Peptides against a protein of PDB entry 6O8C. Designs and how they scored, part 212

Target 1, 262 residues: chain A of PDB entry 6O8C
Amino acid sequence: VGLRYEKISLPKIHPRYDLDGDASMAKAVTGVVCYACRTASTLLLYQELMRKGVRWLVELVKDDYNETVHKKTEVVITLDFCIRNIEKTVKVYEKLMKVNLEAAELGEISDIHTKLLRLSSSQGTIESSLQDISSRLSPGGLLADTWAHQEGTHPRDRNVEKLQVLLNCITEIYYQFKKDKAERRLAYNEEQIHKFDKQKLYYHATKAMSHFSEECVRKYEAFKDKSEEWMRKMLHLRKQLLSLTNQCFDIEEEVSKYQDYT

## One batch from the design tools (peptide; made by RFdiffusion4, then SolubleMPNN)

Design b2_p29_2_s4 (from b2_p29_2, 8 letters changed)
Fold by OpenDDE base, seed 4:
Formats: structure tokens, sequence, C-alpha cells
Structure b2_p29_2_s4 (fold): chain B 262 residues (1-262), chain A 29 residues (1-29)
């Protein structure tokens, strides 16, 4: 979920010398470009916050990974110890069978040994999964956060400042057009200046809209899309880690049942 | 002038900038 903003468009700029119309048009343009400036600032802020969130989440997931690896290691040690003990017990019972002891007990221990070996195999799968996760989180991996630095808009781009400069130019012309309107009629020279200013206003307005659309909105949308995709993958990865942790606990619990036989 | 303005509106931003610069220089002479 990203920031919602309204699509903006410039009002129609008529190629007619009309002091009343030009003042109204200039007011509308000022409003639109002002909105663009505010929106650009908000979009930039959102992206910066998201970048911080991305970095935070990466560290969180790395911590989760390390915890899972630690748990896995503990289980491996416990499992290996249990297997070794059961193997010793099997050897003892094999020797005792030569002296007329019940074969039923040996069968039970052998079954336990088989179950433990299966658990050990599953532990190998867990290890492989953890290695995959580590690879994905590593630099250059599929879940690397390099996109966060490449995509979107950055403070260094100075997009908001550039738009603000254009807004200032437009606003100045707007105030002049308000004055022109109040005069009702302009002298020839003033009329020529007004016409020239109208062309400047058009240029600044179109430049602002182009910059806003291409350098702010488009890049933001690209960042947003990439962020959402990446976030979904990271959340899924966390779920995978949780699943692996739970599997380790399950193995540990099962092994604990067999420790009573050793 | 209306036709001039319409033609101006059809120019690219770069062309508009060049046009404005040229016109400004002419007005200063």
Amino acid sequence: as target 1 above (262 residues)
Amino acid sequence: WEKEFEEFQKLSLEEQEEWLKKKEEELKK
C-alpha cells in the first residue's frame, strides 16, 4: 500500500489576450503546481521512510536467520548425541542376544535408530533451506536492497526545489496578472510584456508538469512497485524461517522422547 | 499573437526555452 495522490492536469491555456481570463488561468496553474510541489515532497518523504524501513527489515531478518541457525545447530548436536547413544545401545543388545535376551527390545531400539536417522535427513533439508535463505540475503542476492538506492527519487535530485523554483516564477506572473486585471487596460508596451509573461508562464507550467510526471511520479511508482514486491518476498522469507525454526523444535521434541531409552 | 502563442505551445520544452531566450534578447535591444 502506497501513498494516494490525485492526478493533476493543467487548465487549458487559451491563446487569447484576456486579462480576466489570464489572471484566472494563472491562479489555477499556481494551484496545480503548488499541489505538485507538496505531492513531490510527500512522495520523497515516503520513499525515504521506506528506505529506512527496508534497512531495518533486512537487519531484523538477519537476526531471525541467525537465531534459526543457532537453534538448528543445537538440534544437530542433540540429535547426533542421541544417535551415537542409540548405536551403542544397539551394539550392547546385539551382544546380549547371544546370551538369550528378548529380541523384542532390540527391535524397538532398532526402530528408534531408524527414526533418528530420518530426523537427521530432515535436518539436512533444513540446512539446505537455510543456505538458500543466506544466499538470497547476501549481497547480490535476490533479496538484496540495492534497488532501494537506485529506484525512486532522492533528496540529492532536488526535485522539490526545482519545482519550487518554477512555482515561484509562476506565482510572480500570477500576481502580475492580478495587477494587470485591476488596470482593466494596458498600454501597448505593458500588453507586450503581459503576452510574453503568458508564454513564460506556459513554459514554466509545462516544465513543472513534465518534471513532476516524469521525474517524481514515474520514479515513485517504480519504487513503490519494487518495494511492494520486495516486501512480500521478505515477509515470505520470514515465514520460511519461522517454519524452519518450528521444524527444529519438532525434531528436538521427538528426540527428547528417545533420550529416555539411552 | 494568438497564432504565435499556439505555435509556441506546439514546441518542445527545449525549443520553448530557446524561443523565450531569443525573444528576451530582442526585447532588450
Scores: peptide ipSAE 0.586, ipTM 0.958, DockQ to the pose 0.935
Fold by OpenDDE base, seed 3:
Structure b2_p29_2_s4 (fold): chain B 262 residues (1-262), chain A 29 residues (1-29)
Amino acid sequence: as target 1 above (262 residues)
Amino acid sequence: WEKEFEEFQKLSLEEQEEWLKKKEEELKK
């Protein structure tokens, strides 16, 4: 879930020379662009925080992975040792069987051996799964976090600053329009300046809105979507790691039951 | 002037910028 923001639009800018209307319009424009500045700043902050979160999660999952690998290795060693011991026992009983002794016992030991071999096979599956996870987490993998540095808006883009500059220009014109309104009637030269300022206002406003929409909002939405997708995948991967860890514990427990025969 | 402003509104941002620069120079004279 990302930040909610309101869709903004510029008020209608009429071409008519109207001191009252122009002052009112300028006020509204100032408000809209001011909102854009604040929103852009908030969106940027959100993304920066999310980037930190992404890095944190990557490290967390890597730790989980390493722990699982460690546990898997431990179990493999234990299992292999147990298998070797059982195999020695089987050989002894086979020898005894040749002299018609302990036939029933041989059957039991052989069954244990078979079970251990099955457990060993399951370890192979776990290994393959871990390799897959490692591949996904590796640079260039499906769960690489490179997108977090590429997608969205960044402080280096200076979007907020750019919008602020435009806002300053708009605000200046707004204040002038307030003064013009108070005069009720302008001299010819002042009227020409007012008209020119209105055109500047329109330019700055439309530029601000375009920049906000294309460089701030659009990129933010892309970042948000990508982050949500990535987060879901990472959380799923973490669950997979947990499952693999549990499987290792299960194998270890099963092996412990047969250690008395070795 | 209303027509002039309307035409100005139809310009691209780049064209508007150029127009404003020209107009500013005229006003300084």
Scores: peptide ipSAE 0.586, ipTM 0.958, DockQ to the pose 0.950
Fold by OpenDDE base, seed 1:
Structure b2_p29_2_s4 (fold): chain B 262 residues (1-262), chain A 29 residues (1-29)
Amino acid sequence: as target 1 above (262 residues)
Amino acid sequence: WEKEFEEFQKLSLEEQEEWLKKKEEELKK
């Protein structure tokens, strides 16, 4: 999961005064920094989309949780009602047994009562699991999405704009070097300007690459890693919720078998 | 000049910026 991008590096910038070589080098640098700008923009967009996805998933899981809690509550009410009815029946049969009546039926009802109590105990485990899930999803919990707002790059950082400014400077120098190449030989003053521009080019290019690497790529990778980890945990949590839901349905089905005795 | 450029390449970004500013001021005089 994540965007694949090519690792980029600046071409070797030779210190020699060479109009042809400098023009070619400047062209290559322009291409590299241009790619960096586009890549930075793409990485930013990806992160923004992922943030939206994260928020969406959180809401989805919360809805699933609420549905599970609701189902659990219904089952608890039904189970409790069934237990109460069976207990009343047990008391009646115990009285009848004192006069030597219906001993076999009492044994059957007692077994049902024991089974229902076991089911009631399992509901306690489900409740504990739901509480754990709620805690994990709560603000400050282990599955909170606060990281999505903190990690990575944001539009407010203006990284793409900063890179674009540097690209513009580099491009201007490239076009000048193209003109210089066409002249074949430069006058002394023009040569000095060319040399100075080459130093500017190196500065802008290095600054662009540093910014791209440290502020765009590194932060993106951190965001990506965090998002992958968080996503795995969320998917696991959803599986847990599904399991709990199924357990509630199983209990409800089991209780329904005994309703004829109540 | 080649040696000067090589030395320039060894500077930090901040130092490069300062060098360029200084040189630009010198060229305007």
Scores: peptide ipSAE 0.586, ipTM 0.958, DockQ to the pose 0.938
Fold by OpenDDE base, seed 2:
Structure b2_p29_2_s4 (fold): chain B 262 residues (1-262), chain A 29 residues (1-29)
Amino acid sequence: as target 1 above (262 residues)
Amino acid sequence: WEKEFEEFQKLSLEEQEEWLKKKEEELKK
C-alpha cells in the first residue's frame, strides 16, 4: 500500500568558477527540484484520495454495524418468544404430572428449554461484543479517523506552490547560466553576478530539498504508516461484525427447529 | 571566492538568507 517514489538528492555543487560546469549543475538541480514538485503533488493527491476512502469505509462499517444490531434484535425477539412458549408448555405438563398422568414428551421439552436458555445466554455475549465495537467506532474511540485529518500533508499547506516558487528561481538562474556559458568569458561585473547567482541557486536548491524531505516526504510516510495500521484494525473489525452476523443467523436457524414444538 | 562559497555552504538556511540579503545590498552600492 502506498506510492513508490525515487529517493532524490542534489548533485554536488562545487565552489569552482566554471561556466560550463555551472550550467550543467544548474540543469541537473532544475531537474531534481522539478521531480520534487511533481512527487509532492502526487503524494498530496494520494493522501486526499485516501482520506476520502477512509471516510467511505467508516460509513460502510457503521452501516454493517447497524445491520448486525438489527439482526441481533430480531433474533432476541424470536428467541424470547420461543422461550416463553416452551415455558408455558412445561407448566402444563408439570400440572399433568401432579395428577399422575405420564408425559413422555416432558423430557424432550425440558431439553429444548435448556438449549434455548443457552442460546439466550450467548446473546449476552453478542451484545457485549457489539457494545465494544460501538465504542471503538465512536468519536474518540480506538478506530477514530481523526488521524486522517491531522497526519500528512494538506492542500492548505501549499507545499507544491512553495516548491514551485523555488523551482522558478532556480530555473531563472539556470537560463542565465546557459547564456553565460554561451559567452565563454564574462566581464568582471558579470562574473561577480554569476558567482552571486550560484550562491542563490545553492540556497534555493537546499531550501527546496529540505522542504520536500521534511514537509512532504516525512509527513507522507507518517500518514502512510498510520493509514496501514488503521486499515488493518478496520478490516479486523469488519470480520468481527461478519462473525457476529453469522452467529445470529445460526441461532435463528436453531430456534426455527424448535418452533414446531411451541 | 571559492573559500567564501565553501563557507557559505556550511551556513544554515537562515544564515544563508541573511548573508544573501547583505551581499545583495553591497552589490547595489
Scores: peptide ipSAE 0.586, ipTM 0.958, DockQ to the pose 0.955

Design b2_p29_3_s1 (from b2_p29_3, 12 letters changed)
Fold by OpenDDE base, seed 2:
Structure b2_p29_3_s1 (fold): chain B 262 residues (1-262), chain A 29 residues (1-29)
Amino acid sequence: as target 1 above (262 residues)
Amino acid sequence: MKEEEELKKKLEEQAEEAKEALRKQEEEE
């Protein structure tokens, strides 16, 4: 579940010189950019936590894979042992049949041998599936977690710090506009400075919001979408591993029925 | 600083809850 944030926009900046209006506008702009800074920090933190979660899930799935491989190996050993024993029994009964002893039992043992060979073929399919899963989890595979280090925003990008610098510039102008409002009327030179600072405010605010939208929000959304897709695939892979494990148990159970003949 | 630490703590708690919920779902299947 991704973080929900409110879509923020800059208030309309009027070109008209108005000390009361300009102070109110500057206050609103300061609030919006302040919210952008906090949101950018929160989005960054979320991504860092998700990266930790991704690494954790990779290790969990690797453990599941190793358990499945171990179970498969156990079943192969048991099955091969059973096949070898049945083959020895078949040879003994073939010799006995030459002297007209127990011909009916030879047919039963031969049928068991055929069934065991079919089970062995099923193990080959399981092995192929495990190899496919291993390839998907390997570096450069379809389920590699390299995207988690590439996508989204990172502390090294210094997006929050860049926004904070712009916020500081905006806040300074806001405090000046608050003072200008208290003066009620400015001298000509002070009025020109106020107008110039209003242009600077607009520039800094626009730069902050563009940076927030393009470098923070957009990259976060891309990371979120990629993470959700990857997580679904990983969960599906875990279900596949469980299915393969269950198939191994089914084969083991079937083999156990024939162990009395060995 | 304090608000950011509180936010970090909440997000970490939510992440752990999500991991635990996933673990429980896997035990029930």
Scores: peptide ipSAE 0.007, ipTM 0.372, DockQ to the pose 0.008; fails the geometry check
Fold by OpenDDE base, seed 1:
Structure b2_p29_3_s1 (fold): chain B 262 residues (1-262), chain A 29 residues (1-29)
Amino acid sequence: as target 1 above (262 residues)
Amino acid sequence: MKEEEELKKKLEEQAEEAKEALRKQEEEE
C-alpha cells in the first residue's frame, strides 16, 4: 500500500495586472509548492523505509530457504538409512527363501522397499525446486533487489532541497506582492517590477511543479509499482518454501511407518 | 520615453541574469 497524495495543480495565472489578484495568486502558488515540498519529503521517506523493508525481507527469505535445505538434508539421510536397512533385510529373506523358509514375509518387505524408493525419487523434485528458488534469489535473479536501489528517489537527488529553493524564491515574491497590495497603487517603475516579478513567480512555480511531477511523483510511482510486484513474488516464494518443507515432513512421516521393519 | 526604454533594458538584463543563475544552479546539480 503506497502513500496517498492529493493531485496538485497551479492556479490559473491571469495576465492582467491586479494587485489584489496577484497577491492572492501568489499566496495560492506558495501553498501549492509548499505542499509539493512536504509531499516530496514524505515520498522520499516512504521509499527509504521500503528499501529497509526489502533488505529485511530478503534476509528472512534466505533464512527460510536455508531451513528448508536443512530439513531436506535430514530427510534424505533418514530415508537413505532406512532404504539400506530394508535392502539388507531383503537379502536375508531371499537367502532364507532358497531354503523354503519365511517366504510369506518377503513380499511385504519388498513392497516396503519399493515404496521407499519412490519416496527417494521425490527428493529429486524437491531439489530441483530448491535450485529454482536459489536461482531466483541469487544476484541477477528474478527476485534480485537491485531495483530498490535504482528505482525511485534518493536523498542524494536533493529533490526536496531543490524544491525548497524554488519555494523560497516564490515566497519572497509573495511577500512583495502583499506589500504591493497594501500600497493600493504603485508608481510606474514599481508596477513594472511587479509585472516582472509575476513572470519570475510563474517561472519558479512551473519549474517546481515540473520537477515535483517528473522527478518525485513519477519516480515514486515507478518504485511503488515495482515494490508491490516484487513483494507479491517474494511472498509467493515463501509459500513455495513452506510447501517444500511440508513435503519433507510428509516423507519423514511416511518413512517412520517403516522403521519397525529395519 | 528615454526613461521607459532604460527601464525596459534593465528589466530585460535582470531577466537574463535570472535565467543564467537558474541555468548555473541546474549545471551544478
Scores: peptide ipSAE 0.016, ipTM 0.443, DockQ to the pose 0.070
Fold by OpenDDE base, seed 3:
Structure b2_p29_3_s1 (fold): chain B 262 residues (1-262), chain A 29 residues (1-29)
Amino acid sequence: as target 1 above (262 residues)
Amino acid sequence: MKEEEELKKKLEEQAEEAKEALRKQEEEE
């Protein structure tokens, strides 16, 4: 489950000049943008950790695949050898049967041969399944991890730093508004400066929240959804590989029962 | 965006003028 964050919004900025109200508003805005900065940082960290996890899982599954392929190859060699030996034995007994000797034994060996051929046919199915898995893991395949590098936010985007710059500007204005409030009344020139700073605060706050929403939250959500989907598919693929491995072991066990006839 | 930047620039210029006026007043006192 991805990180939870609270939906944040800017407080209403009243256009009226009010030293007490403006200080309170500026404090609230500072708090909201500060939360956005922290949240953006946390969301970035989550994505970076997930990217590491994705790379790790890809390598793990590739190793599992290679092990399965190796085991399959071993079983194929063993099975083919057993089939060849049984076929030689069948030919010998067929010659003896022409002389009405050992007919019962020929029937038993023929049954074994049939069973081995069925096992051999199952190897074709395993091979096809492995090829499918390989195609999915290949570059450009359905389980390629290229999305992990493309989707979401990255340290190089400097989203947190950009938000921090805006927060610094807002915080400076907030501290000035605290001083203005303490004066209770400003001279005409100071009042005009206060009004202009209020507009600057609004501008910076709006820019920060837009950037947070569009460049941080939206991209994070897209990354999260993609990662969850991809992870489910990868885990399923791993289970398929384990199943194929077990099938190889089962075939090997069956073949071992007939080695005494070879 | 462009209009907001223009407005910001105008506000900044006015704020600097106000600061300069304040400084002159403090020097006369």
Scores: peptide ipSAE 0.016, ipTM 0.480, DockQ to the pose 0.200
Fold by OpenDDE base, seed 4:
Structure b2_p29_3_s1 (fold): chain B 262 residues (1-262), chain A 29 residues (1-29)
Amino acid sequence: as target 1 above (262 residues)
Amino acid sequence: MKEEEELKKKLEEQAEEAKEALRKQEEEE
């Protein structure tokens, strides 16, 4: 779930000289760009936290993988031992059958042997699945976290600082327009300065909003989309690992039932 | 993507309107 932010837009700037209107407009612009700065900071923080979470999750899943591999190896050893013991027993009973001993027990042991061989064949599927998971987690694999370092915004981009500089310029003009409004009427030279400052305010505001949209919001949305996709895949992979672990336990339990017959 | 492009388009349109309005005021002075 990504951060929700409100869509912000600059108020319409009227070209007409109006001290009251210009002060009100400048206030609104200041508010919008201030919101953009705060939002950009929040979006950056979210991405940095997500990058930490991604790294943590990768390590967690690697640990889960190693545990599953260990369990699989244990089960394979146990299964192979059980198969070898049953095979020895079958050979002994086959020799005894040649000496007129009861055939009923040989049939049961042979059935157990067949079941164990089937379980052994299922281990190949588990191993193939683990190899697939390992390949996906490997550097350059489908679940590599390289996107987290490439996508989105970073502290080194200094987007918040750039926006803050523009906000400072806009705020200064806003405070001047508040003073101009209080004067009610400006001299010709002061009026020309006011008109010029209004153009500057527009320029700074437009630059701020363009930067916010293109360098903060767009990149954040791209990061968010990739993060959601990646997280879904990682969670699915973790569920697969759990399933494989459970399959190993199921095999171990079944093998334990047959060990009592050897 | 669509909403961002729409916002960008609106901002660009407002910027062009403001530039044109300023140009007209400078031509009338």
Scores: peptide ipSAE 0.014, ipTM 0.452, DockQ to the pose 0.069

Design b2_p29_3_s2 (from b2_p29_3, 12 letters changed)
Fold by OpenDDE base, seed 5:
Structure b2_p29_3_s2 (fold): chain B 262 residues (1-262), chain A 29 residues (1-29)
Amino acid sequence: as target 1 above (262 residues)
Amino acid sequence: MEEEEKTKKELEEQAEEAKELLKKAEEEA
């Protein structure tokens, strides 16, 4: 899960002065750092898309929650109404029993009343579960999306731009080394400049690869791990909501069987 | 599990599409 990237390393830089070798090395270094820039951009884009997905999923689950709460409320109202009607009926039949009338019917109505009360008691469990879900989705809850804004790399970090600056410096030296190679032999002063530029190339390349590894790759991996964990939890929560919705429908169906008696 | 995997897969596919677009843009530049 996540973007696959190749772990690349800088080529070995030989300390020996060699115009052909140095030009070839500089080309290879340019390629590696260029890859790092592109990869950093890709990793950033992936994270931005994932953040969008996270926000979308949060809203989706909130909508599911609200629908479940609405359905639960509807069922509670219906159930309470049914209970009240059955209780009135029970009272009427209890009065009739004093006159030895319709004992069998009273028993049936009393059984229905008991079943409805049991259904009503289950509403407390559903309510508690909904409250738990709400608490988990709330700011500061276990399923808050705050991590998505904190973890990983962001456009504001300017990592791609920083790498691009280093790549530009490296590329400039590479172009100079191509010219130096074409000259076949440098004057003493030009040779010394070439040697210094080779050291600068190494410095910029090392800085670029360090930045890429520590500020791009590592943070991306942390973001990826957090996102995977969070998504699993969110989807589990969504399943819980669906289960609660189904329980509400089951209760509604059962109550409907007794409405013919109110 | 299936819907969970589906949403995750869709996000991964979008990320891969974005990666391919980035690669194409770099080849044209």
Scores: peptide ipSAE 0.014, ipTM 0.437, DockQ to the pose 0.012; fails the geometry check
Fold by OpenDDE base, seed 1:
Structure b2_p29_3_s2 (fold): chain B 262 residues (1-262), chain A 29 residues (1-29)
Amino acid sequence: as target 1 above (262 residues)
Amino acid sequence: MEEEEKTKKELEEQAEEAKELLKKAEEEA
């Protein structure tokens, strides 16, 4: 679940010189850009936490993979040993059958041998599946976490700091507009400065909101979407590993039933 | 800090340019 933020927009700007209106507008702009700064910081923090989580999950899944491989190897060794023992037994009984009519016991052992060979063939499928998973987890694989380092916003981008600088400029103008409002009437020169500062305010505000939208929000959303997709794939992969582990246990259990004949 | 300072400097330069333009407009009026 990604961080929810409210879509904010700059207030409507009136070109008319109005000390009361301009002070109110400047206050609203300051509030909007302040929200953008806070939101940008929160979005950045979320992404940094997610990156840590991604790295952690990758290591966890690698551990799961290694455990599955280990279990598979154990089962293969056990199965191969059992097959070899049954084959020796079959040879002994074949020799005995030439001397005595013990045909019924040989049939049972031969059936066990056939079943064990089938189990051995299934191990090949498990191996192929593990190789596929390994390829997907590899640095160039489909489940590589390189996107987490490339997508989204980073502390090095200094988006929050850039927005804060713009906010400071806007805030300064807002405080001046509060003073101007208190004067109720400005001299001609002061009026011209006020008009100019209003233009600067608009410029800074627009720049801040554009930066917020394009460099913070958009990149965050892209990161979020990729993270969700990747997470679903990783969870599915973990389920596949669990399934393969269970298959190994099932084979081991079946082999154990035949060990009494070896 | 360096990028913030750079951004601040750029904004200050833009503000000064704008003040100069205003001053010129006042002198031409």
Scores: peptide ipSAE 0.017, ipTM 0.400, DockQ to the pose 0.093; fails the geometry check
Fold by OpenDDE base, seed 2:
Structure b2_p29_3_s2 (fold): chain B 262 residues (1-262), chain A 29 residues (1-29)
Amino acid sequence: as target 1 above (262 residues)
Amino acid sequence: MEEEEKTKKELEEQAEEAKELLKKAEEEA
């Protein structure tokens, strides 16, 4: 579940010159842009943590894959050894049957041989599944983590710093409007400066909120959506690996039952 | 809805005027 943030909009800026209203508006704008800065920082931190988590999970799944491959190889060696031994035993019994040995023992050994061959055939399916998993985890595969480096926001984008600069400009104008309010009436030149600063405030605020929406929020949402999709696929892959590992253990256990006959 | 759209248009016009004034101020500084 991604970070929850509130969608905050800028207050309405009235064109009318009003020292009390303008000071109140400037205070509200400062608050909104301050929230945008903090939210942008939090969203960035979340993405950086998720990137670390993605890298960790990739390494974990690679380790699981390697362990499964190792176990599969061990089982194949054991199975091949058992098959070779049982085939030698079958040949010996076939020679002895020519000299009046009981057909019942040969039947049991032949059944064991058939079961071992069936287990050997299942190894091909396990191998194919492991190859598919390897392909998906490979560089350029369907489960590659390249998206985590491309999507979202990065510290190098300096989005928080850019927003902070705009916030500083807005805050300065707010403090001036607080002083202007205290004067109750401005001289003509000071009134013109106030009107000009109000336009600057609007410009900086609009720029900040546009930057926040387009460069921070939108990119974060895209990153979040991709991360959720990728995570579901990776968890499914891990379950597949576990299933293959269990199949290898089951084969090993079954082969162990026949070791007394080899 | 019409008053909100008028207010939005007025704000957009004011924003454009503010951009032009800022551009002039940057050229004079």
Scores: peptide ipSAE 0.019, ipTM 0.438, DockQ to the pose 0.130
Fold by OpenDDE base, seed 3:
Structure b2_p29_3_s2 (fold): chain B 262 residues (1-262), chain A 29 residues (1-29)
Amino acid sequence: as target 1 above (262 residues)
Amino acid sequence: MEEEEKTKKELEEQAEEAKELLKKAEEEA
């Protein structure tokens, strides 16, 4: 579940000169842009934490993969050894059958041999599955984590700092408008300065909100969507590895039953 | 964007002129 933020908009700016209204408007604008700065910082932090989590999960799944490969290798060695021993036994019994020994024992050993060969064939399927998983985890594979470094916002973008600069400019104008309000009436020159500052305020505010929406929010949402998709796929892959591991254990157990005949 | 930047510069220049006029008025008082 991603961070919830409220969609904020700038208050309407009236073109009319009004010291009380302009001070109130400037206060509201300052509040909105301040919220944008804080939100941008929070969104950045979330993404950085998620990137750490992604790296951690990749290493975990790689470890799971290596363990599964190791177990599969052990089972293959054991199974091959058992098959070779049973084949030797079959040859001995076939020679004895020519000398009128009981056919029943040969039938049992032949059945065991057939079962072992079936188990050996299943190893090929496990190997193919492991190769598929390896390809998906490889650089450029479907589960590569390159997106985590490309998508979203980064500290190097300095989005929070850029917004803070704009907020500082807005705040300065707000404090001036608060003083202007206290004077109740401005001289002509001061009135003209106030009008120009109001236009500057609007410009800075619009720039801040545009930057917030386009460079912070939009990129965050894209990062979030990709992270959720990737995470689901990785968790599914981990379950597949567990299934393959269990299949290896099942084969090992089955082989152990026949080792007493070798 | 370029027209907005031009308008901004013009407004900044006018604001500075107004500040200078204010400063002169304060010195004559």
Scores: peptide ipSAE 0.017, ipTM 0.422, DockQ to the pose 0.196

